# Peptides against a protein of PDB entry 6IDX, part 29

Target 1, 380 residues: chain A of PDB entry 6IDX
Amino acid sequence: KELAKLSADVTFATEFINMDGIIVLTRLVESGTKLLSHYSEMLAFTLTAFLELMDHGIVSWDMVSITFIKQIAGYVSQPMVDVSILQRSLAILESMVLNSQSLYQKIAEEITVGQLISHLQVSNQEIQTYAIALINALFLKAPEDKRQDMANAFAQKHLRSIILNHVIRGNRPIKTEMAHQLYVLQVLTFNLLEERMMTKMDPNDQAQRDIIFELRRIAFDAESDPSNAPGSGTEKRKAMYTKDYKMLGFTNHINPAMDFTQTPPGMLALDNMLYLAKVHQDTYIRIVLENSSREDKHECPFGRSAIELTKMLCEILQVGELPNEGRNDYHPMFFTHDRAFEELFGICIQLLNKTWKEMRATAEDFNKVMQVVREQITRA

## One batch from the design tools (peptide; aimed at target 1 K141 N191 N324)

Design b2_p14_7_s1 (made by RFdiffusion4, then SolubleMPNN; from b2_p14_7, 7 letters changed)
Fold by OpenDDE base, seed 1:
Structure b2_p14_7_s1 (fold): chain B 380 residues (1-380), chain A 14 residues (1-14)
Amino acid sequence: as target 1 above (380 residues)
Amino acid sequence: MRRRRMEQAALESR
């Protein structure tokens, strides 16, 4: 206990480390000797002292043995561990993951996200916070290939459902540290959109052009069987499609694919439009037809609006930026749906369309409408 | 201290 307290002092820590004191602490953990009276209390103080000593940055985290890692991981994976030991073990694992890529690899082999999710199902908000912090550390340090797998695991209904039901909708106020960890998790989740946000549409890719054609089909041919693939359309069919792409509010009515060549938001805007058209078809059709039937200069250009809104949402959500230490602003909505970004887009595009009507906007007012919509989104 | 580690770790992961 006194060692754990003194280990917070840099002068004491330096001298204790110079005496190989940290090696003694690591060996105590490695030995796993449960036969000692008050073992749990002794272990909790040992882990506390170890953390405080390592927090001075005098000793590299790479000094820890695989046996030490396995013992710490064992305390997290075991169902009946003292809360104090569990808290310190989660914090040690977080610190190991954050400070060393080699330790990340070893820890990622010993611990599953599923095991960490079990620690979210408890009433102790501190345990929940440390569990999310370790999840965030693992997500942050995952190589790009595994980051997508973790993304898919985070895209799993289970983690989001557990966070929503046991943390966000819990009967307890969310503390600042939990709010920060939820913010970090949100930022890391949105950073998975960066690839699509930076992917340019290839105007020559037929599969991508078929998506734009599907948007047209859903809007204007909703009663027509999808089996009516546009055969080699006569010039009259091309002229018809140009009219339809104008009615959809694309900037390039001849080749709407050109509107998706700008990054950001690139293909992410097309993904959002397709999601809206397929999942919220009635909303999509309503927005398109309300503006396509207007012969007045007050039509809201859906295609242009969807692209610029996607870009704006990426800017507001700071897609591709790293989590900031000072921020605690998380959005509960991002834990409610599997495709929370696309659902947010679907809400915001309706807000944009409403705001456009209320302002009686024209194409010249586009930037003013977008500014008002930005203010509305950031105040909500 | 822990939060600084995350920012630093994030910078090192790029």
Scores: peptide ipSAE 0.030, ipTM 0.760, DockQ to the pose 0.854
OpenDDE base, seeds 2, 3, 4, 5: peptide ipSAE 0.029, 0.028, 0.031, 0.031; ipTM 0.754, 0.754, 0.765, 0.763; seeds 2, 3, 4, 5 fail the geometry check

Design b2_p14_7_s2 (made by RFdiffusion4, then SolubleMPNN; from b2_p14_7, 4 letters changed)
Fold by OpenDDE base, seed 5:
Structure b2_p14_7_s2 (fold): chain B 380 residues (1-380), chain A 14 residues (1-14)
Amino acid sequence: as target 1 above (380 residues)
Amino acid sequence: KRRKLQEKAALESR
């Protein structure tokens, strides 16, 4: 206890470290000797002293043994651990992950995000904060190939629902540090959209063209009896598709694939359109057909609107920004749905379509409509 | 300290 208190002092820490004091503390953890009277209290103070000493940055985190890592990971993975030990163990693991790529690799083998979910289901906000901070640390240090797996783990309804119900909707005020960790987690989640946002459509990729054909099919052929597909010659089909792509509101009605070559928003706009068309088919068809049936200049170009709205949402949500140490703003809505970005797009595209009608907009008013929609989204 | 380490880790991840 006294050591833990004194370890916060840099002068004491320096002298204690020079006397190999940290090595003694690590050995106490490594020994795992549960037979000592007041073991839990002693261990909690040992871990506190260790953290305070390591916080001075005099000793490299790489000095820790694999046995030490396994003991600390063990305290986090055990269901019946002392709260004081658990909190310090989470903090140690977080610090290890953040300070050392080699320790990250070892810890990522010993601990899963699934094990950390249990520590979110508690009434202790400090434990919850350390658990989210450790998830964030693991996400930040993950190699690119494993970031998608971390993303998928976060995309699991369970983690999101637990954060929403036990953290965000908890019967307690969210402290600034928790708000920051939720912000960081959200930024890291939005960064998963960055790849798609920066992916250009290949106009020669048949699979990507087939998505545009599917958008056309859902809009125009879903209600048509398959018997009435007129066997019109290849030229009539090409002319028909050009008309359909114009009715869909693509800028390039001859080759809509060209509209997705600009990054941002690249393929992310096509993903949003396809999601809307498949998941909210009635909404999609309604929006498209309401504009396709108009012979007036007041048609809302769906394709163009969807692309520019996707870009706008990326700008509003700051997709591809790095987590800033000063920020603590997070959007609770992104914890409510697995496809929250695409759902937000689906809400916002309906808002855009309404705003377009209310303004009696023409294609010349497009930028004005988008500005009004931006203000509406940012006020919500 | 944590926040600075997270920011550093984010920078190193790009």
Scores: peptide ipSAE 0.489, ipTM 0.951, DockQ to the pose 0.963
OpenDDE base, seeds 1, 2, 3, 4: peptide ipSAE 0.489, 0.486, 0.484, 0.485; ipTM 0.951, 0.950, 0.950, 0.950; seeds 1, 4 fail the geometry check

Design b2_p14_7_s3 (made by RFdiffusion4, then SolubleMPNN; from b2_p14_7, 9 letters changed)
Fold by OpenDDE base, seed 5:
Structure b2_p14_7_s3 (fold): chain B 380 residues (1-380), chain A 14 residues (1-14)
Amino acid sequence: as target 1 above (380 residues)
Amino acid sequence: MMRKRMEAAARESR
């Protein structure tokens, strides 16, 4: 207890480290002292002292043995561990993962996100915070291949549900530290969109062109009796599609694929448009047809608006940026839906369309509308 | 505790 308190002092820490004090503490953990009530307190103070000593940055985290890692991971994976030991063990693992890619690899072999989810299902917000912090650390340090696996729909859905029900909707106010970890998790989750945001459309890819054609079909052919499929020649069809792409509000109404070659938002904008068209079809059709039937210069260009809105949402959500340590602004809505970004897009595109109408905007007012919409989104 | 660790992790990610 006294050692743990003194270890917070840099002068004491320096002297104690110079006396191989950390080696003594690590050996105490490695010895696997039985979790008896009297030893649990000693172990909790040992782990506290170890953390406080390591927090000075005098000693590299790479000094820890595999036996030490296994003992700490063991305390986290055990169903009946002292809360004080568990908290410190989670915090040690977090620090190891964050400070060493070599330690990340070793820890990722010993612990799973599934094991950490159990520590979210408790009333202790400190345990919950350290569990999310370790999940975030593992997610941040995971190689790209494993990061996508960690983000798989099932694990993420379960994790989101547990966080929503046991953390966000819990009977306790969210502390600043927990709010920060929820923010970090959101940033890391949205960073998975970076690949799509930076993917250019290939105008020669038939599958990608078929998506644009499907957007046209959903908007204009869904109400047409299949009997009126215009048997008109290839030139009339090409001219018709050019008209339809103009009505959809693409900038390049001759070749809409060119609108998705700019990164950001690249293919992510097309993904959002397709999601809206398939999942919220009535909303999509309404937005398109309301603007396509206007003979006045007050049509809202859906295609252009969807692209620029997707880009704006990526900027607001800081897609591709690392989490900022000073921020704690998390959005509970992102824990309520599996496709939260696409749902946010669907809400924001309706807001944009409404704002466009209210402003009686023309194509010349586009940037002004986008600025007003940005302010509306950031205040919501 | 937690804040110092975050500050350490941010230094290594730069």
Scores: peptide ipSAE 0.016, ipTM 0.527, DockQ to the pose 0.326
OpenDDE base, seeds 1, 2, 3, 4: peptide ipSAE 0.016, 0.014, 0.008, 0.010; ipTM 0.539, 0.472, 0.466, 0.429; seed 3 fails the geometry check

Design b2_p14_7_s4 (made by RFdiffusion4, then SolubleMPNN; from b2_p14_7, 6 letters changed)
Fold by OpenDDE base, seed 5:
Structure b2_p14_7_s4 (fold): chain B 380 residues (1-380), chain A 14 residues (1-14)
Amino acid sequence: as target 1 above (380 residues)
Amino acid sequence: MRRKRFEKAALESR
């Protein structure tokens, strides 16, 4: 107990480390010897002292043995562990993952996100916080090939549902540290959109052009009997499509693919448009047709608006950015929807269209509308 | 303490 308290002092820590004190503490954990009276209390203080000593950054985390890692992982995987031991074990694992890629690899073999979910289903918010923070550490340090798998495991309705039901909708106020960990998890998950955000459309790719054509079809041909197969591509049809792409609000009416060559938001904007058109078809058609029937210069350019809104949402959500210390602003909708980004886009594009009408905006007011919409989104 | 560990690790993961 006194050692754990004194270990927070850098002067004491330096001297204790110089006396091989950390080695003694690690060996106590490695021994696993439950034979002592008050073992749990002793172990909890041992783990506290170890963590406080290591937090000074005097000793490399790579000094820990595989046996030590397995013992700590064992405390996290056991269903009936003392809360004090569990809390410290989660914190130690987090620190190991964060400070060493070699330790990350070893820990990722010993612990699954599934095992950590059980620690979210408890009434102790500190345990929940440490569990989410370890998940975040594992996610942050995962190789790129494994990040998508972790996100898919998160997108598995279970982890999201557990966080929603046991943390966000819990009978307890969310503490600042939990809010920070939820923010971190959100940022790390939305960073998976970075690839699409930075992917330029190839105007020569027929499959990508077919998506733009599908947007046109859904907007203008959805009520037309499929028997009116788009016949042979006469010059009259190219002119028709150019008109349709103008009505869709693309900047380049002749070749809308050019609007998606800018990164950010690149192909991510097209993904959002296609999602809206397929999943929220009535909303999509309404937005497009309300503006396509206008000749009063008050038409909201859907295509341009969708691109710039996607870019704005990426900026607001910090896509491609690392989580900042001290931020704790997370969006609860992230935990309610499988495709939270696309659903957010669908809400925000309706807000944009409404705001455009309320402002009686023209194409010259575009940037002003976007500024107002940004303020509305960030205050909501 | 915890926050400082995360910032350092985030900086090192870039």
Scores: peptide ipSAE 0.027, ipTM 0.732, DockQ to the pose 0.737
OpenDDE base, seeds 1, 2, 3, 4: peptide ipSAE 0.027, 0.026, 0.024, 0.027; ipTM 0.731, 0.722, 0.717, 0.736; seeds 1, 2, 4 fail the geometry check

Design b2_p14_8 (made by RFdiffusion4)
Pose (drawn by RFdiffusion4):
Structure b2_p14_8 (pose): chain A 370 residues (1-223, 234-380), chain P 14 residues (1-14)
Amino acid sequence: KELAKLSADVTFATEFINMDGIIVLTRLVESGTKLLSHYSEMLAFTLTAFLELMDHGIVSWDMVSITFIKQIAGYVSQPMVDVSILQRSLAILESMVLNSQSLYQKIAEEITVGQLISHLQVSNQEIQTYAIALINALFLKAPEDKRQDMANAFAQKHLRSIILNHVIRGNRPIKTEMAHQLYVLQVLTFNLLEERMMTKMDPNDQAQRDIIFELRRIAFDAETEKRKAMYTKDYKMLGFTNHINPAMDFTQTPPGMLALDNMLYLAKVHQDTYIRIVLENSSREDKHECPFGRSAIELTKMLCEILQVGELPNEGRNDYHPMFFTHDRAFEELFGICIQLLNKTWKEMRATAEDFNKVMQVVREQITRA
Amino acid sequence: SRRELQARAAEEAK
């Protein structure tokens, strides 16, 4: 108890650390008997002292043994133990992950997505905050080539709806540190879109060109003389600036292939809305048609700007858009809503092709005022 | 702090 008190003082901590005092603590956790059942209070003070000592930055986090790591991960992976032990255990794991790629790799193997998510279902906001913080730490430290798989795994176990039901709509008001972790989670989530945003289409890749052909087919085949007239104009009546080679329009980065993903999502998941938008504007040879392809690419880019895809998380922000915690595919759903808004605004302005940038500005103002 | 560590980890990720 006394050690937990004094370890926050650097003057004391240095003295204790210079006698390998941290090893006394780690050895106790590694091999001490009945710690959770008979000595939980002692164990809580031990973990408090350990974290306080490590927070002075005198020794590397890489000093910790695999046995110590396993024991701490064990306290988190278990059907919940004492709240004080769990809070400190989650905090120790977060610090290990943030401070070492080696520790991240070992910890990622010792804890499951389901075990971490289950700690969000406790009524204690600090336990919830550290759980989200550990999840954020794993995302921050995951190799670029593993982060997407981790996101899918957390999504399949319902991380989003659990946060929505147990944190955002929970009884306890969200305090500043929890709000910060939600902000960081949202930033990391949007940043999963960044690679596709910056990926150019290969116009010479037939498989990629066939995706655009499929997009056009879904809409034009919903319309016979009129259908023929649409196809004679290649991709003009689908609204692409490059009428004959629309794949070139997807070399603009941002938004790149993310725009294609959004269009395909709208066509497949919301086929009626996609067909309505395209057919209202595919036989219009007055200058008043709203060009779907050009509008979708620019809207995708605009949404990426508004939502700050690619921005790094920082210390100063605690903001988040709560509606993104209400749908697994909220970004794509937002695209669909905004493309309908864009078409409505276009018609309200009796807009022509020359008005394209003005309409996009009004849409930008609509979205950002909402 | 936790936030400093997260910010640093984010910069390293790039």

Design b2_p14_8_s1 (made by RFdiffusion4, then SolubleMPNN; from b2_p14_8, 8 letters changed)
Fold by OpenDDE base, seed 3:
Structure b2_p14_8_s1 (fold): chain B 380 residues (1-380), chain A 14 residues (1-14)
Amino acid sequence: as target 1 above (380 residues)
Amino acid sequence: SLRSRMEKAAKEAR
């Protein structure tokens, strides 16, 4: 207990480490000897002293043995562990994951996200916070393939559901530390969009052009019997498509693929548009047709608006940036839907379309509308 | 507000 207090002092820590004191603490954990009177209390103070000593950055985290890792992982994965030991064990695992890629690999073999989810199903918000912090650390340090798999896995869907039901909709106010960890989880999940945000459309890729054609089809051919496609004249088809792409509000009416060559938002804008068109088809068709039928120059260009809105959302959400330690703002909708970014886009594109109408905007007002929409999103 | 719409969408997604 006294050692745990003194270990917060850098002078004491330096002297104690120079005396191999930290090695003694690690061996106490490794021994697992439950035969001592007050073992749980002694272990809790040992783990506290170890954390405080390691926080000075004097000793590398790579000094820990595999036996030590297995003992700490055991305190997290086993039922009926003392809350004080569990809390410190979660914090030690988080620090190990954050400070060493080698330790991350070993920990990822010993602990599953499913085991950590069990620690979210408790009434103790401190345990919940440390469990999410460890999940965030594992997510941050995972290789890209495993991050994507982890984000798409049932475990993450279940994780979001558990967080929503036991943390966000819990009977207790969310503390700042928990709000920060929820923010971190949000940022790490939205950073999976970075690849698509930085992917340029290839104007020569037929499969990518077929997506743009599908947007056209959903907007204009959804009620047309495919039998009434007027005759096979390739030139008449090109002229028809140019008109349709103008009505969709693309900047390049001849080749809309050119509008997706700018990064950001690249292909992510097309993904959002396709999601809206497939999942919220009535909303998509309404937005497109309401603007395509206008002759008063007050048409809202959907294609241009969708691209610039996607870019704006990426900027607001800081897609591709690391989590900021000073932030604790998170969106509860992130925990309610798997496609939270695309759903946010669907809400914001309706807001944009409404704001455009309310402002009686023309194409010259585009930047002014976008500024007003940005303010509306950031103040929400 | 946008927040109220996001909260509504979050309720409807359940």
Scores: peptide ipSAE 0.013, ipTM 0.519, DockQ to the pose 0.024
OpenDDE base, seeds 1, 2, 4, 5: peptide ipSAE 0.009, 0.011, 0.013, 0.012; ipTM 0.512, 0.526, 0.512, 0.485; seed 2 fails the geometry check

Design b2_p14_8_s2 (made by RFdiffusion4, then SolubleMPNN; from b2_p14_8, 7 letters changed)
Fold by OpenDDE base, seed 1:
Structure b2_p14_8_s2 (fold): chain B 380 residues (1-380), chain A 14 residues (1-14)
Amino acid sequence: as target 1 above (380 residues)
Amino acid sequence: SLRERMEKAALESK
């Protein structure tokens, strides 16, 4: 207990580390000697002293043994561990993951996100905070391939649901530390969009062009079977499609694929449009048809608007940026739905379309409308 | 608000 308190002092820490004191603490954890009547309390103070000593940055985290890691991971994976030990074990694992890629690899083999989710289903907000912090650390340090696997895993849907129900909708005020971890998780989740945001459309890719054609089909041929693949379209069909792509509000009416070659937002804009068209078909058709029937120069160009809105949302959400320390601004909505970004897009595109009408905007007012919409989104 | 509409839409999409 006194060691744990004194370990916060850098002078004491330096002297204690120079006496191999930290090695003694690690060996105490490694031994797992449950033989002492006050083992849990002693272990809790040992783990506290270890954390405080390591926080001085005098000793590399790589000094820890695999046995130590397994022992700490064991305290997190076991259902009946003392809350004090669990809290410190989560904090140690977080620090290990953040400070060493080698330790990340070892910890990622010993602990599942599912085990960490179980620590969110408690009334203790401190335990919940450390569990999310460790999830965030694992997500941050994961290789891109594993990060996507973590994202696609049933664990994320479950994680979001558990966070929403047990943390955000809990009867307790969200503390600053928890709000920060929710912010971090939100940022890391949106960073999964970066690949699609930076993916250029290939105008020669038939599958990608078929998506644009499907957008046209849904808007104008909603009752027609998609099996009418645009075969070798006669010049009349090409001219018809050019008119349809103009009515859809693409900048390039001849080849709308060119509108998706700019990154950001690249293919992410097309993903959002396709999601809107398939999941919110009535809303999509309404937006397109309300503007396609206008010959008064007050048409809102849906295609252009959707691309620029996707880009704007990426900028507002800071997609591709690392989470900032001291930020705690999270949006509960992003924990409510699996496709929360696409749902946000669907709401914001309706807001844009409404704002365009209210302003009686023309194509020359496009940037002004986007600025007003940005202010409306950021004040929400 | 936009936030309230977003929260409502996210609840209705479940």
Scores: peptide ipSAE 0.019, ipTM 0.609, DockQ to the pose 0.023
OpenDDE base, seeds 2, 3, 4, 5: peptide ipSAE 0.018, 0.018, 0.017, 0.018; ipTM 0.599, 0.607, 0.588, 0.579

Design b2_p14_8_s3 (made by RFdiffusion4, then SolubleMPNN; from b2_p14_8, 7 letters changed)
Fold by OpenDDE base, seed 5:
Structure b2_p14_8_s3 (fold): chain B 380 residues (1-380), chain A 14 residues (1-14)
Amino acid sequence: as target 1 above (380 residues)
Amino acid sequence: SRRSRMEQAALESK
C-alpha cells in the first residue's frame, strides 16, 4: 500500500526502478501465488505500484514477460475477479497495447472483445470505462484488416447494444472519462470511412457506372421490371439518360462518374446515395421527384447536394482525424444504428432538401444553403 | 496520463 502511494512520486520511482524494484513486482504477478494472506489486497497494491511506476516512462513496456501478460489477461478473462484487480488489469492491458505493437499482438491472442463486453454489463462505471478504453486501444493498434473485421463483427454490434443499454441509457450520469472513451470509439469507427472517402471513382469502371445507373433506375423506373438490361442505348436513350442525370442533380449530366472523382468525399458519397436509394427508397424517390418536376430553377440538385453533404459530414465528424484528449462529445446515434453514418446522411439530406425549399434556393444559393445546413447539423 | 498515452499511441499508429 505504501509502495503504491510512493510509486506516484518520480523520485521514488527512479530510485526504486534503479534497485530493480519493478522486476520484483512483475515476478509477484508472474508467480500467481494465491497462498499469501490477503493475496487480493496485496495484488491490487502490486498492480497499482506497477502502473504508477510504468507511468513515469522510465521503463519500456516491452520489459514485461509473456507470463506477466497471461496473468493480467487471466484477471480480465476470469469470472469473479476482485474489482480492484480487474480495474488495474484492464488499465495495464490498455497501457501495454498502446505502448507496444509487440504487446498488442500478444494481448490480442489472449483476450477477445467478447470477454471485454462482459465488463460493460456491470454497474461499476470505472470498470466499464477501463473496458472500453482497452477495446479502443485494441481497435487503434489493430492492423487495417483486423480493424475492419472488428468493426463489422457481431461483437461490434453487440458492443454497441451493450454500451447503449448499460452505459448510455444507464441510470447514472456519464462521467467525463466515459464520455471520452465513447468519443474515442466513435472516432475510431468513423475513421474506417476514410478509405472510401479518399477513393476516387474510376469513370471507366463499369461496376461503379452501373451503381449510378441503378440510382437512375430506382428514381425513374422503379415500377419497371429490372429485366430491361441497359441495352445499347440509341442516341435517343443517351439523350434520355443525360436528362435523367440532370434531374438527379449531377453536375456532370453527360458523365456523372466525374462528380465522384473529387476526394474527399470520393466513393463514400456514392455509397451514401446507394444506401439511401435501397434502404430508404421512398425518401430517395420523393427527394428526386420533387426536384425533377420543378421547372422554376428552385430544384435542389440531389447529386451535387449528396456529394457536398457527405463531405460536410466527414468534416463535422472529423473522419480520418485521430481522437483528441480533450474531446468528450459522442453521438448516441452511433450506438443505435449499424450504419450510423449512412443513416445520418439520410436524415441530413432530408434536412438539406427541406432547408432548400424553405429558403426558396436556386443553384446560386447552394453554398448558402450548405452553410445553414451545417449550422443546423452542428446544433442538433 | 492515460489520455496522453492514447494520443501518443494514436500518433504512432498513423
Scores: peptide ipSAE 0.024, ipTM 0.738, DockQ to the pose 0.828
OpenDDE base, seeds 1, 2, 3, 4: peptide ipSAE 0.022, 0.023, 0.021, 0.022; ipTM 0.724, 0.727, 0.718, 0.569; seed 4 fails the geometry check

Design b2_p14_8_s4 (made by RFdiffusion4, then SolubleMPNN; from b2_p14_8, 8 letters changed)
Fold by OpenDDE base, seed 3:
Formats: sequence, C-alpha cells, structure tokens
Structure b2_p14_8_s4 (fold): chain B 380 residues (1-380), chain A 14 residues (1-14)
Amino acid sequence: as target 1 above (380 residues)
Amino acid sequence: SLRSQMEQAAKEAR
C-alpha cells in the first residue's frame, strides 16, 4: 500500500527501479502464490505499484514475461476476480498494448473482444471505462486487416449495443473518463472511412460509372428494371444522360465521374449518395426532384452539395486524425446504427436542402449556404 | 435543430 502510493513520485520510482524493485513486483505476479494471507489486497497494491512505476517511462514495457502477461490476462478472462485486481489488470493490458506492438500481439492471442464486452455488462462504470479503454487500445494497435474485421464483425455490433444499453442509456451520469473513451472509440471508427475518403474515382472504371448511373436511375426511372445496363448508348442517349446529370446537380454534368476524382472526399461521397438513394429512397428522390423541377435558378445542386457536405463532415469529425486526450465529446447517435456516418450524411443533406430553400440561394450563394450548414452542424 | 434531428434519429434507431 505504501509502495503503491510512493510509486507515483518520480524520485522514489527512480530509486526503486534502480534497486530492481519492479522485477520483484513482476515475479510476485508471476508466482501466482495464493497461499498468502490477504493475497488479493497485496496483489491489488502490487499491480497499482507496477502501473505507477511503469507510467514514469523509465522501464520498457517489453521487460515483462509471457508468464506475467498470462497472469494479467487471466485476471481479465476469469469471471470471479476482485474488482480492484480487474481494474488494474485492464489498465496494465491497455498500457502494454499502447506501448509495445510485441505485447499487443501476445495480448490479442490471450484476450477476445467478447471477454472484454462481458465487463461492460456490469454496474461499475470504472470497470466499463477500463474495458472500453483496452478495446480502444486493441483497435488502435490492430493491423488494418484486423481493424476492418473488428469493425464489421458481430463483436462491433454487439459492442455498440452493449455500450448503448449499459453505458449511454444507463441511469448513471457519464464521467469524463468514460466520455473520453467513447470519443476515442468514435474517432477510431470514423478513421475506417479514410480509405474511401482518399480513394479517387477512376472515370474509366465501368463499375464505378454504373453507380452514378444507378443514382440517375433511382431518381428518374424508379420503375425501370436495373438490368438495363447502359449499353453503348446512341448520341441521343448520351444527351439524355447529360440532362439527367445536370438535374442531379453534378458540377461536371457531362462526366460526373470527374466530380469524384478530388480527394477528400473521393469515393466516400459516392458511397453516401448511394446509401441515401437505396436506404432512404423517398428522401433521395424528393431532394433530387424538388430541385430538378425548378426553373427559377434556386435549384440546390444535389451532386455538388453531397460531395462538399461529405468533405465537410470528414473535416468536422476529423477523419484520419488520431484521438486527442483533451476531448470527450461523443455523439450517442453513432452508437445506434452500423452506418452512422451515412445516416448523419442523410440528416445533414436534408438540413442543407432546407437551408438552401430558406436562404433562397442560387449557385452563387453555394459557399454561404455551406458555411451556414457548417455552423448548424458544429453548434448541434 | 440538427441536435433534435440527431436525437430523433437516435430514438428511431431504438
């Protein structure tokens, strides 16, 4: 207990580490010797002292043995562990994952996200916080293939559901530490959009062009069979499509694919448009047709607006940036849906279309409308 | 407000 308290002092920590004191603590954990009176209390203070000592950054995390890792992982994976031991074990594993890629690999073999989710189903918000912190650490340090798998897996859907039901919708105020971990999880989830945000459309890729054509089809030919692939259309058919792409509000109404060559937002804007068109078809058709029928120069260019809005949302959400320790602003909505970014886009595009109408905007007012919409989004 | 719409979307996703 005294050691755990003194270990927070850098002078004491330096002297204790110089005396190989940290090695003694690790060996105590490795021994697993349950025969001592007050073993659980002693272990909790040992883990506290170990964490406090390591937080000074004097000793490399790579000094720990595989036996130590297995003992700590064992305290997290076993259901009947003292709360204090569990808290410290989660924190130690988090620090190990964050500070060492070698330790990450070993920990990722010993612990499943499913085991960590079980610690979210408790009433103790501190345990919940440390469990999310470890999940965030594992997500942050995972290779790209595993991050995508974690994001798409049932585990992530289940994780969001558990967080929503047991943390966000809990009867207890969210503490700052929990709010930070929810923010971190949100940022890490949005960073998965970076690839699509930085993917340029290839104007020569027929499959990508077919998506733009599908947007046209849904807006103007909703009763037509999608199997009418645009064959090598006659000049009349090309002229028809140019009119439709103008009505859709693309900047390049001759070749809309060119509007998606700018990164950001690249293909992510097209993904958002396609999601809106398929999942919220009535909203999509309404927005497009309301503007396509106007002859008063007050038409809101949907295609241009959707691209610039996607870019704006990426900027607001800081897509591709690492989470900041000073932030704790999370949006509960992002835990309610699998495709929360696309749903946010769907809300914001309606807001943009409304704001455009209210301002009686023309194409010359586009940047002013976007600025007003930005202010509305950031003040929400 | 956008907040009210986000809150409403969060309610409808319940």
Scores: peptide ipSAE 0.027, ipTM 0.574, DockQ to the pose 0.023
OpenDDE base, seeds 1, 2, 4, 5: peptide ipSAE 0.026, 0.025, 0.025, 0.024; ipTM 0.563, 0.575, 0.569, 0.555

